# Designs tried in a protein design run: peptides against a protein of PDB entry 8PQO. Part 16

Target 1, 252 residues: chain A of PDB entry 8PQO
Amino acid sequence: VLLKEYRVILPVSVDEYQVGQLYSVAEASKNETGGGEGVEVLVNEPYEKDGEKGQYTHKIYHLQSKVPTFVRMLAPEGALNIHEKAWNAYPYCRTVITNEYMKEDFLIKIETWHKPDLGTQENVHKLEPEAWKHVEAVYIDIADRSQVLSKDYKAEEDPAKFKSIKTGRGPLGPNWKQELVNQKDCPYMCAYKLVTVKFKWWGLQNKVENFIHKQERRLFTNFHRQLFCWLDKWVDLTMDDIRRMEEETKRQ

## One batch from the design tools (peptide; made by RFdiffusion4, then SolubleMPNN)

Design b1_p9_5_s4 (from b1_p9_5, 7 letters changed)
Fold by OpenDDE base, seed 5:
Structure b1_p9_5_s4 (fold): chain B 252 residues (1-252), chain A 9 residues (1-9)
Amino acid sequence: as target 1 above (252 residues)
Amino acid sequence: MLEVYKLFA
């Protein structure tokens, strides 16, 4: 088991992020070729448990069409079906990813708190001390180009070049976080993402767990760069606007 | 494979 807490600081408020996140997820999905192909939505409903209220989703990602024929033919039954269960109780959310074939030998859990700070809180997920001492804190800086793979880089999604017309935020220089504390009118937040990865196959555990963390970090970095650079597209939207957009997308 | 899921549900 390998645990890392990714901390993503953004020059937006917790309330703004709720809209921006949903918009950016929808937009990124539209831009992805084959996005939605092989995705089965089993459940999408409100939930209430232990005082937590939110939206619960259960999706299956069928990867049979996404792998070469020889892989498909050799893959055990259920090995190419990924289950995603998500509990969105913003500002808290939890996602659990499992596989039908690997069962208890595979788990990805992502637990996120969104806080109005600069990523300075320790153990925001309230782990036991023995567990917390094994968690690596990883800071993602959306302005740092060195954290982006060359194949993923787009100039129009570079926070170091983007300036919001509607809000005046950006471009983000090397010291943008330090400068932010002196800008009383600019909100900020941190997404604390505790990622737990379990891969219990002897001899491959460390390699696979580290690989998954590398991919998650890449995903978080690219997504939040997009979210910021799309600020002018979503900052004036309301949650009602987002709900309407989601309903329109379901009908297409 | 991991890039197909929606990070935030």
Scores: peptide ipSAE 0.049, ipTM 0.780, DockQ to the pose 0.144
Fold by OpenDDE base, seed 3:
Structure b1_p9_5_s4 (fold): chain B 252 residues (1-252), chain A 9 residues (1-9)
Amino acid sequence: as target 1 above (252 residues)
Amino acid sequence: MLEVYKLFA
């Protein structure tokens, strides 16, 4: 098991982020070629449990069309089905990813708290001290070009070049986070993303767990760069506007 | 493969 807490600081408020996140997910889905292929939505409903209220989704990603024929023919039953269960109770979110074949031997869990701070809180997910001491904190700086793979880099999604016309935020220089503290009119938040990866196959645990974390970090980095650079597209949207966009995305 | 996941939705 490998745990890391990714901390993403953004020059937006927690309330703004709720809109921006949903917009950016919808927009990214539209831009993804074949992103909806093989995705089955089993459940999409509101939930209430232990005082937590939100939206629950259960999706299956069927990977049969994404692998070569010989892999599909040799794959055990359920091996190419990935289940994603998500509880969105913003500002808290939880996503659990499992595989039918691997069962207890495979788990990706992503738990996120969105807080109006600069990523300074320790153990926001309230882990036991013994567990928390094994968590690596990883800071993602959306303005740092060195954290972006060359193949993922787009100038129009570079926070170091983008300036919001509607809000005046950006571009984000090398010391943007420190400068933010002195800007009373600019809100900020941190997304604390605790990622738990378990891959209990002999000889492959460390390799696969580290690989998955690398991919998650890449995803978080690119997503939040997009979210910020799309600020002018979503900052004036209402939640009703977002819901309409989500519905349109589902129909594509 | 992770790029298709709707981890933020």
Scores: peptide ipSAE 0.046, ipTM 0.777, DockQ to the pose 0.167
Fold by OpenDDE base, seed 1:
Structure b1_p9_5_s4 (fold): chain B 252 residues (1-252), chain A 9 residues (1-9)
Amino acid sequence: as target 1 above (252 residues)
Amino acid sequence: MLEVYKLFA
């Protein structure tokens, strides 16, 4: 098991991020080839548990069409089905990913708190001290080009070049986080993403767990760079606007 | 190995 807490600081408010996240997910999905193909939504309903209220989703990702034919033919039943269960109780979110074939031998859990701070809180997910001491805190700087793979880099998605016309935020220089503290008119937040990866196959555990973390970090970095650079597209939208957009997308 | 899907609710 490998745990890392990714801390993503953004020059947006917690309330703004709720809209921006949903918009950016929808927009990114449109830009990806085959965005909805092989995704089955089993459950999408409100939930209430232990004082937590939000939206629960259960999706299955069918990967049969995404792997080579020889892999598909050799794969055991259920091996190419990934289950995603998500509890969205913003500003808290939890996502659990499992596989039918691997059962308890595979888990990706992502627990996120969105806080109006600069990533300074320790153990925001309230882990036991013994567990917390094994968590690596990883800061993602959306302005740092060195954290972006060359193949992923787009100039129009570079926070170091982007300036929001609607808000005046950006471009983000090397010391943008320090300068933000002195800018009373610019809100800020941190997404604390505790990622737990478990892959219990002898000889491959560390390799696969580290690989998954590398991919998650890459995903978080690129996504939040997009979210910020798309600020002018979503900052004036409401949650009702987002809901309408989602409904329109479901009808197509 | 396949890339991870975007895991956002």
Scores: peptide ipSAE 0.046, ipTM 0.772, DockQ to the pose 0.142
Fold by OpenDDE base, seed 2:
Structure b1_p9_5_s4 (fold): chain B 252 residues (1-252), chain A 9 residues (1-9)
Amino acid sequence: as target 1 above (252 residues)
Amino acid sequence: MLEVYKLFA
């Protein structure tokens, strides 16, 4: 089992992020549609459980073309379907990723708290001390080009180049986080993403777990760069607008 | 890339 807490600092408020996140997910989902592989949304509905209200989603990811050769060797073609169950009770979110073939031997759990701070809270997910000491904290800087793979880089999704017309935020320079503290008119938040990866297969555990973390980090980095650079597209949207977009994406 | 896309919900 490998645990890392990814801390993504953004120049948006917690309330803004709720809209931006859902918009960006919907928009990204549209871009990933097409072909026999991709994302199948089985469920996307409101839920209420034990007083918690939110949005529940169940998706299937078809990953045959998305995994390295060594992963394809481990799993039959049909085993490359990954189920994602997610509970979005914003500002808390929980995602559980499983595979029918691996069953209990495979788990990705992503638990996210969105806090109006600069990523300074320790153990926001309230792990036991023994577990927390094994968690690596990883800061994602959306403005840092060096954290982006060349194949993922798009100039229109570069926070260091983007300036929001509607909010005036950006571009984000090398010291944007330090400067943000002194900007009273710019909100900020941190997404604390505790990622638990379990791949219980002797001899391959570390390789696969580290690979998954690498992909998650890549995903989080690219996603939040998009989220910020799409600020003018979503900042004025309502939650109802977002829900309509999600439904339209689901029907495609 | 394991594009576990998207998360959060």
Scores: peptide ipSAE 0.047, ipTM 0.775, DockQ to the pose 0.125; fails the geometry check

Design b1_p9_6_s1 (from b1_p9_6 with N2L L8F)
Fold by OpenDDE base, seed 5:
Structure b1_p9_6_s1 (fold): chain B 252 residues (1-252), chain A 9 residues (1-9)
Amino acid sequence: as target 1 above (252 residues)
Amino acid sequence: MLAERLKFI
């Protein structure tokens, strides 16, 4: 088991981020060629449990069409089916990813708190001290180009070049987080993403767990760069606008 | 088609 807490600082409020996240997920999904192909939505409903209220989703990602024919022919039954269970109780969310073949030998869990701070809270997920001492804190800086792979880099998605016309936010220089403290009118937040990866196959555990964390870090970095650079597209939208856009997308 | 939304993003 390998645990890391990714801390993503953004020059947006917790309330703005709720809209911006939903917009950016929708927009990113439209830009992916073959988006929606091989995704089955089993459940999408409101839930209430232990005082937590939110939206529950259960999806299956069928990877059979996304892998080469030889991989498909050699893959055990259920090995190419990924289950995603998500509980969205913003500003808290949890996602659990499992595989039918690997059962208890594979788990990805992502637990996120959104807080109106600069990523300075320790143990925001309230882990036991013995578990918390094994968590690596990883800061993602959306302005740092060195954290972006050359193949993922786009100039229109670079926070160090973008300036919001609607809000005046950006461009983000090397010291943008320190400068933000002096800007009374600019909101800020941190997304604290505790990622738990479990892969129990002997000899491959560390390699696979580290590989998954590398992919999650890449995903979080690229997504939050997009979210910020799309600020002028979503900052004036309401949650009701987002719900309408989601219903329109379901009908397509 | 229901757009692929990875909610863990």
Scores: peptide ipSAE 0.055, ipTM 0.759, DockQ to the pose 0.177; fails the geometry check
Fold by OpenDDE base, seed 3:
Structure b1_p9_6_s1 (fold): chain B 252 residues (1-252), chain A 9 residues (1-9)
Amino acid sequence: as target 1 above (252 residues)
Amino acid sequence: MLAERLKFI
């Protein structure tokens, strides 16, 4: 098991981020060639549990079309089906990713708190002290070009170049996080993303767990760069506008 | 990859 807490600081409020996140997910899904191919939505419903209220989703990703024929022929039953269960109770979110074949030997869990701070809170997910000692805190700086792979880099998605016309926010210089403290009119937040990766296969555990964390970090970095650089597209949208966009995306 | 299609949550 490998645990890391990714801390993503953004020059937006927690309330703004709720809109921006949903917009950016919808927009990213439109930009994906063959988005939704091999994705089955089993459940998409509101839930209430232990005072937590939100939206529950259960999806299956069928990977049979995404692997070579010989892999498909040799794959055990359920090995190419990935289940994603997600509980979105903003400002708290939880996602659990499992595989039918690997069962208890494979888990990706992503738990996110969105807080109106600069990533300074310790153990926001309230882990036991002994478990918390094993969590690596990883800061993602959306302005840091060195954290972005060259193949993922786009100038129109660079926070160090972007300036919001609607809000005046950006471009984000090297010290932008320190400068936020002095800017009374600029909101800020941190997304605290606790990622738990479990891959129990002899000789491959560390390699696969580290690889998954590398992919998650890449995803979080690119997504939050997009979210910020799309600020002028979503900052004036309401939650009702977002719901309409999600419905339109489901019909495509 | 799969991570690119996972809804960012």
Scores: peptide ipSAE 0.058, ipTM 0.768, DockQ to the pose 0.226
Fold by OpenDDE base, seed 1:
Structure b1_p9_6_s1 (fold): chain B 252 residues (1-252), chain A 9 residues (1-9)
Amino acid sequence: as target 1 above (252 residues)
Amino acid sequence: MLAERLKFI
């Protein structure tokens, strides 16, 4: 098991981020070739549990069309089916990813708190002290080009070049986080993403767990760069606008 | 249905 807490600081409010996240997920999905193919939505309903209220989703990702034919032919039953269970109780979110074949030997869990701070809270997920001491805190800087792979870099998605016309936010220089503390008119938040990866296979555990964390970090970096650089597209949208866009997308 | 991109895959 490998745990890391990714801290993503953004020059947006917690309330703005709720809209921006949903917009950016929808927009990024449109830009992916085959974004709907092989995804089954089993459940999409409101939930209430232990004082937490939100939306519960259960999706299956069928990877049979996404792997080479020889892998598909050799894969055990259920090995190419990934289950995603998500509890969205914003500003708290939890996602649990499992595989039918690997059962308890595979887990990705992502727990996110969105807080109106600069990533300064320790143990926001309230882990036991013994568990918390094994969590690596990883700061993602959306302005830091060195954190972006050359193949993922786009100039129109570079926070160090982007300036929002609607909000005046950006471009983000090397010291943007320190400067933000002095900018009373610019909101800020941190997404604290506790990522738990379990891959129980002798001789491959550490390699696969580290690989998954590398992919998660890459995804979080690129996604939040997009979210910020798309600010002018979503900042004036409401949650009702997002819901309408999601309903329109479901009908297509 | 544009499947929500796996938020994280």
Scores: peptide ipSAE 0.052, ipTM 0.768, DockQ to the pose 0.239
Fold by OpenDDE base, seed 2:
Structure b1_p9_6_s1 (fold): chain B 252 residues (1-252), chain A 9 residues (1-9)
Amino acid sequence: as target 1 above (252 residues)
Amino acid sequence: MLAERLKFI
C-alpha cells in the first residue's frame, strides 16, 4: 500500500471550484475522443449516509477496446473491467476503484477535501497517527512548468501565461502562492487529495503502486492547470448551468 | 461528474 496526499493550491474559492471542477471535467471529456467507449454507468443517484449528502455514481470501465488484441485474449475474465464507485458530497469527495479479477488485491481510493486554505492543514482526512506518518505530502504547483511533461504541455493551459479577463487573476509567477496571501481580493483554496494505492501482487507491488501515483499526479496537475486557464469560461456559470451542460453531454 | 477522471491507457 502506498499513500500520498496531493495538495493542489488554487487561486479560486471553494465555491468557485465546485463549478470549475464540473465544467473542466465536462470540457475535458468532450476533448477526449472515445471517452464514452467502454464506460457503463450502473448507478447515478443522490445519496444520504451518516450526514453526508451528495451524488453517488457507479461506473464500469471496460478496457477490452483499449488494450492490444493479444492482451485481451490473454487477460483473465474481469481483469479488464474496472469499477469506479464515487461519492460526491462537495466539499468532500471519495472515489474507490477496484478490479473484478484482482478483488481485494487492487484498490485505488481517492479522498478529497476542499478547504479555504493554502494547504497548511495536517491530516485533514483524520487518519490514525500510525497511518498518517506513512503519508507523503505532495504539493502540486500549477504554475510550475517543470511538473508538466512536455507531451502534456499546452501554452493555452499554462497558468504562468494565462490572465483571467473576468477576475484579473494570473499570470501565476514563481512566488504566486506567497503573493496570494497579500492579495485580499483573491480567494484561494487547497484540494487535499489522499490517494491510497494497493496492488498486492508479488514482485509488482511497488512498481505498479508508484506508476499509479505517477499517473494520478500527472492527471491532477494537468486538470488543475486546465481548470485555472478556463476560469473565464466557467466563473460566471451557476450550478444550474453546469447541470444543464452535464445533461446535454449525457445525450451525446 | 467526478473530477477523478482516471485517464486509463
Scores: peptide ipSAE 0.060, ipTM 0.797, DockQ to the pose 0.409

Design b1_p9_6_s2 (from b1_p9_6 with N2P)
Fold by OpenDDE base, seed 5:
Structure b1_p9_6_s2 (fold): chain B 252 residues (1-252), chain A 9 residues (1-9)
Amino acid sequence: as target 1 above (252 residues)
Amino acid sequence: MPAERLKLI
């Protein structure tokens, strides 16, 4: 088991981020050629449990068309089916990723709190003290180009070059997080993403767990760079505008 | 949709 807490600081409010996240997910999904191919939505319903209210989703990702033919022919039954269960109770979210073949030998859990701070809270997920001692805190800086792979870099998605016309926010210089403290009119937040990875196969555990964390970090970095650089596209949208866009995307 | 899945696969 490998636990890391990714802390993503953004020059947006918690309320703005709710719209921006949903917009950026929808936009990124449109830009991925065949992004809907092999995705089955089993459940999409409101839930209420233990005082938490939100939206529950269960999706299956069928990877049979996304892997080489030789991998598909050698893969055990259920090995290419990934289940994603998500509980979205913004500003809290939980996602659980499992595989039909690996069952208890594979788990990815992502628990997110969105807070109006600069990533300074310790143990925001309220883990037991012994579990918290084993969590690595990882800061993601969306302005730091060195955290971006050269193959993922786009100049139009660079927070160090982008300036919002609508809000005046950006470009983000090397000290932008320290400068936010002095800019009373600029909102800020942190997304605290606790990622738990379990892979129980002896001899491969550390390699696979570290690989998954590397992919999650890459995803979070690229996504939040896009979210910020798309600020002028989504900052004036309402939640009702987002719902209409999601419905239009489901019909394609 | 949860942002967590966009590019894992």
Scores: peptide ipSAE 0.097, ipTM 0.832, DockQ to the pose 0.424; fails the geometry check
Fold by OpenDDE base, seed 4:
Order: structure tokens, then C-alpha cells, then sequence
Structure b1_p9_6_s2 (fold): chain B 252 residues (1-252), chain A 9 residues (1-9)
């Protein structure tokens, strides 16, 4: 098991981020899947459990089209199906990723708290002290180009170049976080993403767990760069606007 | 939709 807490600081409020996240997920989804190819939505319903209220989703990612033919031919039944169960009780979210073939030997869990701070809280997920000692805190700086793979870099998704017309926020210079503290009128938040990766296979555990963390970090980096650079597209939207957009996308 | 959407593949 490998645990890392990714801390993503953004020059947006917790309330703004709720809209921006949903918008950016929808937009990124359109850009990658051409309308949801290989993603099956089994459940999408409101839930209430233990005083937590939110939206529950169960999705299957069918990877058969995304792997080489030889991998598809050799893959056991269910090995290329990834189940994503998510409980979105914003500002808290939990996602559990499993595989039918690997069962208990594979788990990705992503637990996110969105807080109106600069990533300064320790153990926001309230882990036991012994478990917390094994968590690496990883800061993602959305303005730092060195954290972006060259193949993922787009100039239109570069926070160091983007300026929001609607909010006046950006571009984000090298010291943008320090400058933000001095700007009383600019909201900020941190997304604290505790990622638990479990891959039980002798000789491959550490390699696969580290690989998954590398991909999650890449995903979070690119996603939050997009979210910020799309600020003018979503900042004036309401949650009702987002719901309408999600419904329209389901009909296509 | 959850923001954790796997761009893994």
C-alpha cells in the first residue's frame, strides 16, 4: 500500500470550485471520449448515509479499446473493466476504484477535502497517527511548468499565461501563492487529495503502486491547470446551469 | 461527475 496526499492550491473559493470542478470534468470528458465511449454509467443517484448527503455514481471503464490487441487477447475476463464508485458530498468526495479480476488485490481510493486554506492543514483526513507517518505530502503547483509532461503541455492550459477577464485573476507567476496571501480580495482554496493505492502482486507491488501515483499526479496537475484556465467559462455558471449541461450531455 | 476521472488510459 502506498499513500500520498496531493495538495492542490487554487486562486478560487471552495464554492467556485464546486462549479468549476463539475464543468471541467464534463469538458475534459467530452474532449477525451468523444461522448463517453468505453464508459458505462450504472448508477447516478442522490444518497444519504451517516449524515453525509451527496451524489453517488457507479461507472465502469471498459479498457478493451485502450489496450493493445495482444493485451486484450491475453487479458482474463473482467481484467479490463475498472469500476469507479464515487460519493460526492462536496466539500468532501470519496472515489473507490476496483477491478473485477484483481478483486481485493487492487484498490485505488481517492478521498478529497476542499478547504479555504493554502494547504497548511496536517492530517485533514484524520488518519491514525501511525498511518499518517507513512503519508507523503505532495504539493502540486499549477503554475509550475516543470510538473507538466511535455506531451501534456498546452499553451491555452498554462496558468502562467492565462488571465481571467471576468475575475482579473492570473497570470500565475513563480511566487503567485505568496502574492495571493497579500491579495485580500482573491479567494483561495486547497484540494487535499489522499490517494491510497494497493496492488498486491509479488515483485510488482511497488512498481505498479508508484506508477498509479504518477498517473494520478499527472491527472490532478492537468485537470487543475484546465480548471483555472477555463475560469471565464464557468465562474458565472450556477449549479443549476451545470445540471442542465450534464443532462444535455447524457442525451448525446 | 467526479473529478477523479481516470485519464490513466
Amino acid sequence: as target 1 above (252 residues)
Amino acid sequence: MPAERLKLI
Scores: peptide ipSAE 0.104, ipTM 0.834, DockQ to the pose 0.408
Fold by OpenDDE base, seed 3:
Structure b1_p9_6_s2 (fold): chain B 252 residues (1-252), chain A 9 residues (1-9)
Amino acid sequence: as target 1 above (252 residues)
Amino acid sequence: MPAERLKLI
């Protein structure tokens, strides 16, 4: 098991982020070629549990079309089906990713708290002290180009070049986080993403767990760069506007 | 890859 807490600081409020996240997810999904292929939505409903209210989703990602024919022919039953269960109770979210074949030997869990701070809180997910000692805190700086792979880099998605016309926010210089503390009129938040990766296979555990964390970090970095650089597209939208856009996207 | 569709988080 490998645990890391990714801390993503953004020059947006927790309330703004709720809209921006949903918009950016929808926009990113449209930009993905074959984004709907082999995705089955089993459940998409409101839930209430233990005083938590939100949206529950259960999706299956069928990977049979995404692997070579020989892999598909040799793969055990359920080995190419990935289950994603998500509980979105903003400002808290939980996603659990499992595989039918691997069962308890494979888990990706992503637990996110969105807080109106600069990533300074310790153990926001309330882990036991002994478990918390094993968590690496990883800061993602959306302005730091060195954290972006050259193949993922786009100038229109660079926070160090972008300036919001609607809000005046950006461009984000090297010291933008320190400067933000002194800007009373600029909101800020941190997304605390606790990622738990379990891959219990002899000789492959560390390699696979580290690989998954590398992919998650890449995903979070690129997504939040997009979210910020799309600020002028979503900052004036309401939650009702987002719901309408989601309904329109489901009809296509 | 499933990692690209995980942008839906």
Scores: peptide ipSAE 0.072, ipTM 0.799, DockQ to the pose 0.234
Fold by OpenDDE base, seed 2:
Structure b1_p9_6_s2 (fold): chain B 252 residues (1-252), chain A 9 residues (1-9)
Amino acid sequence: as target 1 above (252 residues)
Amino acid sequence: MPAERLKLI
């Protein structure tokens, strides 16, 4: 098992981020040409549990079309089916990813708290002290180009170049987080993403767990760079506008 | 939608 807490600081409020996140997920979904094939939505319903209210989703990702034919032919039954269960109770979210073949030997869990701070809270997910000692805190800086792979870099998605016309926020220089503390009128937040990765195959555990964390970090970095650079597209949208956009996207 | 978009592959 490998645990990391990714801390993503943004110059947006927790309330703004709720809209921006949903918009950016929808927009990123439209930009993926192959995103619809092999995704089955089993459940999409409101839930209430232990005082938490939100939206529950259960999806299956069928990877049979995404792997080479020889892999598909050799793959055990259920090996190419990924289950994603998500509880979205913003400002708290939890996603659990499992595989039918690997059962208890594979888990990705992503637990996110969105807080109106600069990533200074320790153990926001309230782990046991012994478990918390094993969590690596990883800061993601959306302005740091060195954290972005050259193949993922786009100038229009660069927070160091973008300036919001509607809000005046950006561009984000190297010291933007320190400057933000002095800017009373600029909201900020941190997304605390506790990622738990479990892969119990002998000889492959550390390699696969580290690989998955590398992909998650890459995803979080690129997504939040997009979210910020799309600020002028979503900052004036309501939650009702987002719901309409989600419904339109389901019809395509 | 879950905010954690699995861009797996």
Scores: peptide ipSAE 0.095, ipTM 0.827, DockQ to the pose 0.366

